Peptides against a protein of PDB entry 3S8F. Designs and how they scored, part 294

Target 1, 157 residues: chain A of PDB entry 3S8F
Amino acid sequence: VLTLFVAVPSLMTAFTVAASLEFAGRLRGGRGLFGWIRALPWDNPAFVAPVLGLLGFIPGGAGGIVNASFTLDYVVHNTAWVPGHFHLQVASLVTLTAMGSLYWLLPNLTGKPISDAQRRLGLAVVWLWFLGMMIMAVGLHWAGLLNVPRRAYIAQV
Target 2, 166 residues: chain B of PDB entry 3S8F
Amino acid sequence: DEHKAHKAILAYEKGWLAFSLAMLFVFIALIAYTLATHTAGVIPAGKLERVDPTTVRQEGPWADPAQAVVQTGPNQYTVYVLAFAFGYQPNPIEVPQGAEIVFKITSPDVIHGFHVEGTNINVEVLPGEVSTVRYTFKRPGEYRIICNQYCGLGHQNMFGTIVVKE

## One batch from the design tools (peptide; made by RFdiffusion4, then SolubleMPNN)

Design b2_p27_6_s3 (from b2_p27_6, 15 letters changed)
Fold by OpenDDE base, seed 4:
Structure b2_p27_6_s3 (fold): chain B 157 residues (1-157), chain C 166 residues (1-166), chain A 27 residues (1-27)
Amino acid sequence: as target 1 above (157 residues)
Amino acid sequence: as target 2 above (166 residues)
Amino acid sequence: LLPLLELVYNSSVAMLLAAFLELARHL
């Protein structure tokens, strides 16, 4: 139970970030229940990357509850499930945020804006990364439930 | 300006709080369903038991692999297993089909894993702690033990075998 | 059922606590 209290600040952060996104979208002219989403700068990889990371973080966070559960951990511990969780939390959120940061930072440091081609390439990279990570993560979680061990090159399944 | 933005953001928190809570329940339900339908089941944790890893090889029930399998009752056995760098003892572990087996697993050196393929047996093995797992093998044959916790240079080759006899 | 109950219970506690803290933050 105590371990799960770490979810509290995470949930609070999620609420705040979501609210910030909605506010930003509405400032950009988005209206209605979902119109603000379309108004967000989806043409900017510096924005898209961390947002995709956040999307991956949601199921990852739910998995965190499982991994932190005393009894449920017996099911998933040291199986492919755990790497699946990590790839959502680190390789998705953290990595995509880092990617997004670079798309913002480099133009500012160099004083040179990215070209349209670079922008499009950046978008492709982050979307493909996200897609690949989702496929891999789902696969790892599934394999974990089938009792495929982690840190082993062999499995009966 | 920062204050105005903050106040504006706060206006949306109510909706997102409600939505997020609802979705979290949905996700939890889905996870619970998945675990319930796709897992081999949960192995109950055994009673906490300690052992001295520095002497476990020399004295006690783990010291002699030939005496590792102990019949404790009709169709009941206790197997004292050592996970070490880099293998298991006894190896193979021979047990009867249909018998209730209590594995008592510990390590003399570093942390290892004890994952038995074809079963839901999957525990970490800590020096100084005895891992207890109860299992009944319904099918005869060989079951491979895999170390699923990195334990050193030979980790990838650390295997054992449980032989279930008819 | 016990593991599932634990999951539901712990998650519920966490969410309720989060909601409470969030509310408190805005008071």
Scores: peptide ipSAE 0.012, ipTM 0.706, DockQ to the pose 0.083
Fold by OpenDDE base, seed 5:
Structure b2_p27_6_s3 (fold): chain B 157 residues (1-157), chain C 166 residues (1-166), chain A 27 residues (1-27)
Amino acid sequence: as target 1 above (157 residues)
Amino acid sequence: as target 2 above (166 residues)
Amino acid sequence: LLPLLELVYNSSVAMLLAAFLELARHL
């Protein structure tokens, strides 16, 4: 009940953010159904990080609904699926948002803009982090579906 | 200009909210589909049964591991299993191939897991409650029981064995 | 090995948290 309760406002929030991004992209010259995405500031790690976090949160949120389903949870409960879900939610959205916040916060705290090299490094870090998290999450979800147990160092498969 | 932008934002928000609502129904449909296609073989939970965890070791069907496997029918057995820190009893659990096995699992101490490798048996075991799982082993051999719920310092070493005899 | 790694990890997290809290105190 609680999970489903928070799922609705979370979805609403996520899509309102998406709406804002679409509007911003269109203001930046993006056109068409997807052209606004390309127009977003993908050269800024402070932007890229939380957006990637949100992208990772989408399947994680869907997984949350699965985990909240009595019948479906029977399949995935206490398997590697659950850590996979956690890593999408925490290690993806929360962590990437925090990382993105730092890329905004530090320049503002110091009063100095980040160098181009720092910006590029930041982008690399964020993208690599996201990639790693996706690989791990997919692997954990897959393992979970294969009935690999959570909190065990051994598995039949 | 700001007002125009605000109105535009609202229009996009309304669209995305509608999309959000639609996606909610899609997810519900996906759940329903998954249930319809993947619930085959799911072991339904038994009736809620409670026991006193403080006495379960001394009296009742869990008290004697030698009496834990009870034949209840021509090809039906009930196995009374204790999950405790840190192991299972009886261990091994010996059952015949092809028989319908009803596991009655409880704990005398803390919450444990009961995950049988090679099967879809995966339940939490709560002190004071009896977990009921029904399963038929089609293949003979050894099936390892794994505790997948943290239960203390020895959690990682908490294993049991089910031996299915031909 | 695992307990040691856990200790290192937890210590690192604690240090990071402390650093952020200290920073927040000065803001």
Scores: peptide ipSAE 0.000, ipTM 0.693, DockQ to the pose 0.018
Fold by OpenDDE base, seed 3:
Structure b2_p27_6_s3 (fold): chain B 157 residues (1-157), chain C 166 residues (1-166), chain A 27 residues (1-27)
Amino acid sequence: as target 1 above (157 residues)
Amino acid sequence: as target 2 above (166 residues)
Amino acid sequence: LLPLLELVYNSSVAMLLAAFLELARHL
């Protein structure tokens, strides 16, 4: 029981971030149940990157609960499922947050704003990264459920 | 003004807390679904058994690969398997089709994996502990054993074979 | 019975979590 309570701080963090995003979106003129989402600054790669990371982190968090379950871990342990989980957590949230931080940090550190072309390129990079990561993650989780082993270059299936 | 902002923030937090709680139940449902669809043929584990990894090669049931397969009943066998850097002993493991096989697996050196393709046999092998896996092979043929836990420079080439005879 | 036991366990944890969150809301 106590082990699963480790998820509580993570959930608290998640809803706090979500609440902050909703508040920000509403301050920017968004209205209704979903209108606040559209009002967020989707033209800024420094914003889009970590948000996409958060989206990838949601299924990753669900996977964390699965991996922490004794009976389910027996099914998925040391299969391709585990790398799939890691890529959602590290290669999505952490990596995209780092990318987003870079898009903010470099202009501020150098004192030179990014050009419009650089901004558009940044958006393309972030969205393509997210798309590729989701495809790979789904594939790895699927392969894991089919009992494809982790840390092996060959598989029967 | 501050009170109004505080009230608004609290409303958003309450909404997202409710959503989080709802998602928790969704996750539980998904766990239940996964268990129902992917737990066919669960292999019961035995009680924790310990062995001295420093002497397991010299004495005991793992010492002689020629004596590794022990018939314990008319249709029951125990197979004492060593996972080591970098292979399995015995190799191949020969067992009859349709027999109940109890694998007793341990390691004399480092942690290894014991993943048998085409089966649900997938366990970690720890030095000093005996992993017990019970399985019945219904189909004859060769089953590859794969090490799925990094164990050193030769990890990627660490394979074994189970031969199921008619 | 393991899947059923797991479901019961997880459900119990969920209830405890809900209680915890409710308590936290009042702090």
Scores: peptide ipSAE 0.000, ipTM 0.715, DockQ to the pose 0.066
Fold by OpenDDE base, seed 2:
Structure b2_p27_6_s3 (fold): chain B 157 residues (1-157), chain C 166 residues (1-166), chain A 27 residues (1-27)
Amino acid sequence: as target 1 above (157 residues)
Amino acid sequence: as target 2 above (166 residues)
Amino acid sequence: LLPLLELVYNSSVAMLLAAFLELARHL
C-alpha cells in the first residue's frame, strides 16, 4: 500500500522533470523527437550527474514495485536482487544527485567557476560511476533471480 | 508566454507518460521472461503462527532436536527447526526422499535466515513467529542451509545441513 | 502467472492514478 502510494508522486515527478528537460532542450535549439536531448548541456557535470541518476532510478523504481509485491517478493527476498535495487536507488540517484549538486554548489559559494580541466574530470567521474553502477546493479539483479543469497559470502551458483 | 509554455509542458508530460507506460510493459515482459526461465518458483507461505521465544528451547516441539522430525502421515513429515546464534537445530536434518516436508522454523534469540541451497526455500525467521515452508526433495543428498540475515558476529559461519535419504 | 498479474495491475493502477493527478493539476 505505502509503496504504491509513494510510486504515484514519484511518477508525477518523473513526468514533470522529463517535460521540463524537453522544454529546456527545445529552447536551446533542439528539434524533432529526440533532438532536444542533444541540445541539453551534456558538457556540464552538474547536469549530467543527476540526469544519469534519474536514468538509474527508472529500473530501480520498477524493482521497487517487484519488491513490494506480495507474490514477487517470494522470489527476490533476501537475495542479491535487494542490494541491486538499493544501489540503483541510493548509489545511483542519490549519490549522483549529490555529486551534481556539489558541482553546482561550490562554484556558487566561491564565486569562481570550475576550470575546464575540472569540468572534464567531473564528466569522466560521473559517467564512469554510472557505468560501474549499472554493471553492478544488473549483475546483482541477475544473481538475485538465480537465487544468490543476500548477506552471504558463499552461494551455490 | 507563460500560458503557451504551460500548454507545451503539458503536452510533453503526456508524451512522457506514454513512454513511461511503454517502458513499464517492457520491464514487465523482461521480468516475466526471467521468472519463467531462470527462477526456482515460489513456495507458498503457511499460516501465521506465534510462539514464545523465551520458552521455545525448553518446551514444545522445538525443545528436543531428537524429536524434531515428526511423521504426520504417509510420506509426510513436519520438521521443527530452530535457527539460533549461530546455527540450526537439528543439524543435520534428516528427511526421506520424495516425502512432503513441512518445515516449522522459529528463533529463540534474533532474526535469522533460512536459505536452503539448491531449493527455493528462502525465509526469514523471526523470534516469536513460526515460518512455515512446504517442500519435497526429489533428489537425495546434502543440502546446505545458509543464514542470509545478519544476526551477529558469527553470522558468516552459521550453516546447517539437510540430509535427504533414499 | 499471479506474480505477473499483480505487477501489471499495480503498475497500471499507479500509472493511471499518476496521469489523473497530473491532469487534475494542470486543469
Scores: peptide ipSAE 0.011, ipTM 0.672, DockQ to the pose 0.084

Design b2_p27_6_s4 (from b2_p27_6, 15 letters changed)
Fold by OpenDDE base, seed 4:
Structure b2_p27_6_s4 (fold): chain B 157 residues (1-157), chain C 166 residues (1-166), chain A 27 residues (1-27)
Amino acid sequence: as target 1 above (157 residues)
Amino acid sequence: as target 2 above (166 residues)
Amino acid sequence: LLELLLEVYTSSVAMLLASFLELARHL
C-alpha cells in the first residue's frame, strides 16, 4: 500500500489538469456536462497531442497499480504486459507531449506560423500515433496475460 | 483574476474526483476480468533466502548438476538450478510426473529469468538470492525454460529444458 | 485472486483518499 502512495501527487495533478481543461473549455463557450470538451482547440496539434497522451496515461496508470502490487506482479512481471504499460506511459504520454510541444515551439522559435497543410498533417500524425499506440498497448497487455514473455522471440500460449 | 481562476478550477475538482473514482472502478473491474479469464495463475512469493554467488558453483547444493535433483519426501523433490550466462544447470532437468517440485534457483553471475513455458513459473533470478518456486507437473513431456531478463549477448539463446517423466 | 484484487482495490482507495485529504488540507 505504501508503495502506491507515490502516485498521490500524480492523482492530484490529474485532477487539477482535468479541471483546468474543463475551465478552459467553458471559457471558450462550452456548456453542459460535455460541451466544454468540444469547445477545446481540437484543431491545434499542439493541444491535441498532449491531451491524447493524457488519455493514454489513464489506463497506463491503472496498469501501474497492478505492476506495483507485489502479489499481482507475479502474474505480469517480465511478460509482454510490462512493455504494454511502458508504451502507454512513455510512448504515448511523453512522446505525444513532446510532439505537441514541438508544434508549439517551432513556430515560436522561428517566428513563422505553421501552414494549414502542416496543421492538418500534424493532426493526422498525432491521432494516428495515438491510435497505433492504443492498439499496440492493448495487444501487449493481452499477450502478457497469455504469458507471452518479455525479451524473448518465442512464446507458447 | 488568478484567484478567480483558481476558484473556478477548484470548483471542478470535485466533479473530476468523482469521475476519477468511477473510472478507477471501471479499470479495476476490467483488470479483474482479464486476470480472472486469461491469467495462468499466481506464483506465491517465497521466503527470502541468500547465497554467495561467488562460491555457489564450487560448494553447496548447486555445485554438482548430477546431484541437483533431490528427493525430499514421497513424491516430493527439490531441484537446485543455476541460471548462468548463458544457460541453465542442470539441463535437462528431469522430474517425475505428478511430483511436487520445489525449484531453488540462483545465479552465479548476473540477473536472469526463469520462465517455464506451459506453466505459471516465471521468476527473476538474482545473484545472491535464491528464488523458490513450487510446481507440480501434471502432464509428461518437455517444458522449455526461457530467460526473459536481459543478461548479455547470448540472452536470446539462453534456454533450458525440463523433462517430465511418466 | 480475490485477495489480490482486494489488495489492489484497497491500495487504490487509499491513494485516492490520501490525495483528497491532501487537497483538502490546502483549501
Scores: peptide ipSAE 0.014, ipTM 0.707, DockQ to the pose 0.082
Fold by OpenDDE base, seed 5:
Structure b2_p27_6_s4 (fold): chain B 157 residues (1-157), chain C 166 residues (1-166), chain A 27 residues (1-27)
Amino acid sequence: as target 1 above (157 residues)
Amino acid sequence: as target 2 above (166 residues)
Amino acid sequence: LLELLLEVYTSSVAMLLASFLELARHL
């Protein structure tokens, strides 16, 4: 009940954010179905990090439906699938959002803008984090489907 | 200005809602395909059965490991398994190849897992409840039972064995 | 596969509907 309860507001929020991003991108000169995406500020780690987090959250949300389904959960419950889901939801969305927040917060708190080198490093960190998280999450989901158990150091697959 | 922006955002939101509905179907299809091709399927749940965890070790079908495997019919057995801190009984569990096995699993102490490697048997075992799982072993050999629910300091070493005889 | 798709679809729709109804009940 709780999982399903939070799913609907989360989806509504995601769609609202997506709509806002599209509008913002179009205001920045983007045109067409996807042109607005390119117009977004991809050079700012404070922007990129939360967006990548959201992208990782999408498949995680789909996984939430699986985990909440009686029949489907039997297949994946207490397997490596579950940690995979957690890493998409927490270590991707939450963590990347936190990282992005720092890239905005610290310059504002100190009154000092980040240098270009710091900006580039930040982008590298965020993208590498996202890539690593996606690899791990996909691997964990795959392992889970192959019946690799959760909370065990050994498996026969 | 703000009002116009709001209306524009609403228009985009409608598009994204439509997209989301389409993607929902795509994800459902992808999940179904993946599960169908990479899993051993789903074992349906049995009826809810309750037991007293404080007496299950002393009386009843779980009390004697030597009597845990019961033939209930031609090529059909019921196995009464206890998951406890930190192991399983009986251990090993010996069953014939090709027989339909009904596992009746419960716990005298805390929540445990019952995950049989090489099978789709994967259930949580709750004190006071009986987990029922039906399975037929097609291949002879040893199948390891793993506890996949944290149950204490010895959790990582909690293993059992099912021996399937030809 | 079709049976599985139908099951997943039906379950998902039911869950979403239940979620909306629950939310509406609390608002």
Scores: peptide ipSAE 0.012, ipTM 0.688, DockQ to the pose 0.047
Fold by OpenDDE base, seed 1:
Structure b2_p27_6_s4 (fold): chain B 157 residues (1-157), chain C 166 residues (1-166), chain A 27 residues (1-27)
Amino acid sequence: as target 1 above (157 residues)
Amino acid sequence: as target 2 above (166 residues)
Amino acid sequence: LLELLLEVYTSSVAMLLASFLELARHL
């Protein structure tokens, strides 16, 4: 039973992306162990959105290991845990990446930069989305652990 | 310049190694927590048991709901349950308190769920396969069976009942 | 229990392997 080895490519990707972020931050003048994080362009929604997606993907990936475990899956399968998992994967990473891509794509296609107001609004949108997603995901995982069934309108708790 | 570059690379490598190891322990801890708090009553899968879904209603232990509960020993029972669109049989399932119950669950039509509220019984039921779950009810009363796998238009109303008698 | 131990083992090996492979790419 070596099913969990399927996680290797994902983990490699995760660390590669992290390394790329560090490199970018250091190029922007960041120094030290964490200074490079602060140096990243947090004022750009095209950057912030996919990065927040990546952050949500981390606990989702951990959950993926749980879901792929034969033994642990008996605990979480067809409970609210499962929707919690894929919302982190899809509604966080995929959706935020798509959202962020628009903030790059549209200015590029039109040749017109986004206004400062649009930029600030974009930042608000992606941060609020991330916050809401984290609340929902934590809630769903919690409910799943309390044995709330998936695809049912009623529950014991 | 080469010396400085080399030192920078080494520092980078050490940092990421430490981080990776830390994350490994975090994941292990999360797994351990989940097991410690939520895995009581989990039964590992046994040998795959197959059944013909096209004949399961006519022949075999699932055919007669009146004979679905079989005493196999002192304080031991096997219950042959059918999950179908849209209900369970027998319904209700009557079992004694404190008895070891082996549920043998299959479906004659589509995939269903078998989630018993108040218990750790939660399995998918596949046509052509028999799901086996062992459980002992410690408390008398009624336990609702919920279908947690979409099975059609009546899925949301697909319920059963287990009655545990003293 | 054996299955659980094997899964934990696999997870650990996978994580370590991924980390080392990625780091090796930067050497």
Scores: peptide ipSAE 0.009, ipTM 0.719, DockQ to the pose 0.077
Fold by OpenDDE base, seed 2:
Formats: structure tokens, C-alpha cells, sequence
Structure b2_p27_6_s4 (fold): chain B 157 residues (1-157), chain C 166 residues (1-166), chain A 27 residues (1-27)
């Protein structure tokens, strides 16, 4: 009940954020159905990190509904599915948002912008982190559906 | 200007709501596909039953592992399983092939898991609560029981065996 | 399967409806 209740405000927030991004992209010269996406500041790790976090949060949120379902939970409970869900939520959204916040916070606190080299390195780190998390999450969810138990070093599969 | 921007954002939000709805149907379809192809059925939950974890080892149906398997009818058995730190009782659990088995599982100490490999049996075992699982083993052989809930230093070595006889 | 789908569907519809109602209130 609580999960489903929280899901509603979360979805509303996600829609608002997405709408704001579209508006910002269009202000930056983006046109068409998807052109606004390309117009967003993908060269800034402070932007890219949280956005990638949000992308990871989408399937994680769907998984949250599954985990909260009594009938579906019979399938996924205490399997590798659950760690997969957590890694999407925490290691993707929360961690990437924290990383992005750091890229924003430090330059603002010091009054010194990050160097171009630091920017490029930051982008590489964020994208590689996201890629690794997606691979891990997909693997864990897949393993969970195959009834691989969590908190066990052995499995039939 | 702010008001105009706000209205524009709301319009975009409506579009994203539509997109989210579409994705919802995609997820539902994916779930349906997964359930249709990968699930061996849902094991019905038994009635909620409470037990005193402090006395379960001394008295009652869990007290004697030699009496843990009870025939309740033709081709029907109830097995009283105790999950404890760090193992299962009885071990092994011996049941006949093709019989309807009702597992009554509880714990005298902490929360444990009861995951039977090769089956869809996967439940948490709480002290003071009896977990009920009904299952019919169609294939003879040995099925390993794994604890999938951290229960202490010996958690990783907590195993049991179900032996299904022809 | 049907019960499961129904549960997921009803929950999702409820969430969506709540979101639309909130949006409509602001329009």
C-alpha cells in the first residue's frame, strides 16, 4: 500500500521533470518530437549524471510495483531480482544524482569552473558507471527470474 | 512569461503522461509474457498460524524430527520443518513422489529462508509464525534447501535436503 | 495470471488516474 501510494507522487515528479527538460531543450533550439533531447547540455556531467539516474529509475520503479504486488512477489521475493531492483534505485538514481550534484556543487562553492579535462573525465565516469549498472541490473533481474536466490553463493542455475 | 511557460510545461507533462501510459502497457505485456513462460504456478499461501518459538523445540509437532512427516490422507502428507541456526530439521526430509506435501515451517530463533532448488518453493520463515507451502514433487531425487535470508555467521552453510522417493 | 495482471493493471490505472486528476486541477 505504501509503495503504491508513493508511486503516484513519484510519477508526477518524473513527468514534471521530463516536461521541464523538454521545455529547456526547446529553449536551447531543439525542435520536433525528439530534437529537444539533443539540445540539452550533454557535455555537462552535472546534467548527464542525474538524467542517467532518472533513466535507470524508470525500470526500477516498474520493478517496485512488481515487488509490491502480492502475487508477483511470490516469483521474485528473495531472489536476485531484489538486489537488481535496489541497484537501479540506489546505485543508479541516488548515486548518479550525488555525482552530478558534486559536479555542480564544487565549482559553485570554489568559484572555479572545472577544466575541460575534468569535464571529459567526468562524462566518461558517469557513462561508464551507468553502463556498468545497467549490465549488472539486467543480469540480476534475469537471474532472479530464473530463481537464483539472493544472499547465497550457490544456485542451481 | 512565467505563466506562459507554466502552461507549456503542463502541456508537455500531459504528453509524458501519455508516454508513461504506453510504457505501462509495455511493462504489463512483458510481465504477462514472463509469467506465461517462466512461472511454474503460484503456491497458495496457507492460513496464518502462530506458534511460540520458545517452546517449539520442546513440544508440539516440530519437537521430534522422527515424527515430522505425518500422513494426513491418501497420498497426502504434512511435514513439520524447523529452520534454525544453522540448518533444517528433519534433514533429510523424505517424501514420496507424486504425493501432495504440505510443509509447515517455523523457526525457534531468527528469521530464515526456505528455498528449495528446482521448485518454486521460496518462503521466509519467521519465529512465531508458521509458513505453509503446498507442493507435489513430480520427479524423484534430491532437492537442496537453501537459506536465502541472512541469519548469522553460519548462514552460508545452512542447507537441507529433501529426498523424493519413487 | 489473470489475477496478477488485474492487480498490476488496477494499481497502475489508479496511479495514472490520480496523476491526471491532479494535472486537471491545475489546468
Amino acid sequence: as target 1 above (157 residues)
Amino acid sequence: as target 2 above (166 residues)
Amino acid sequence: LLELLLEVYTSSVAMLLASFLELARHL
Scores: peptide ipSAE 0.015, ipTM 0.671, DockQ to the pose 0.074

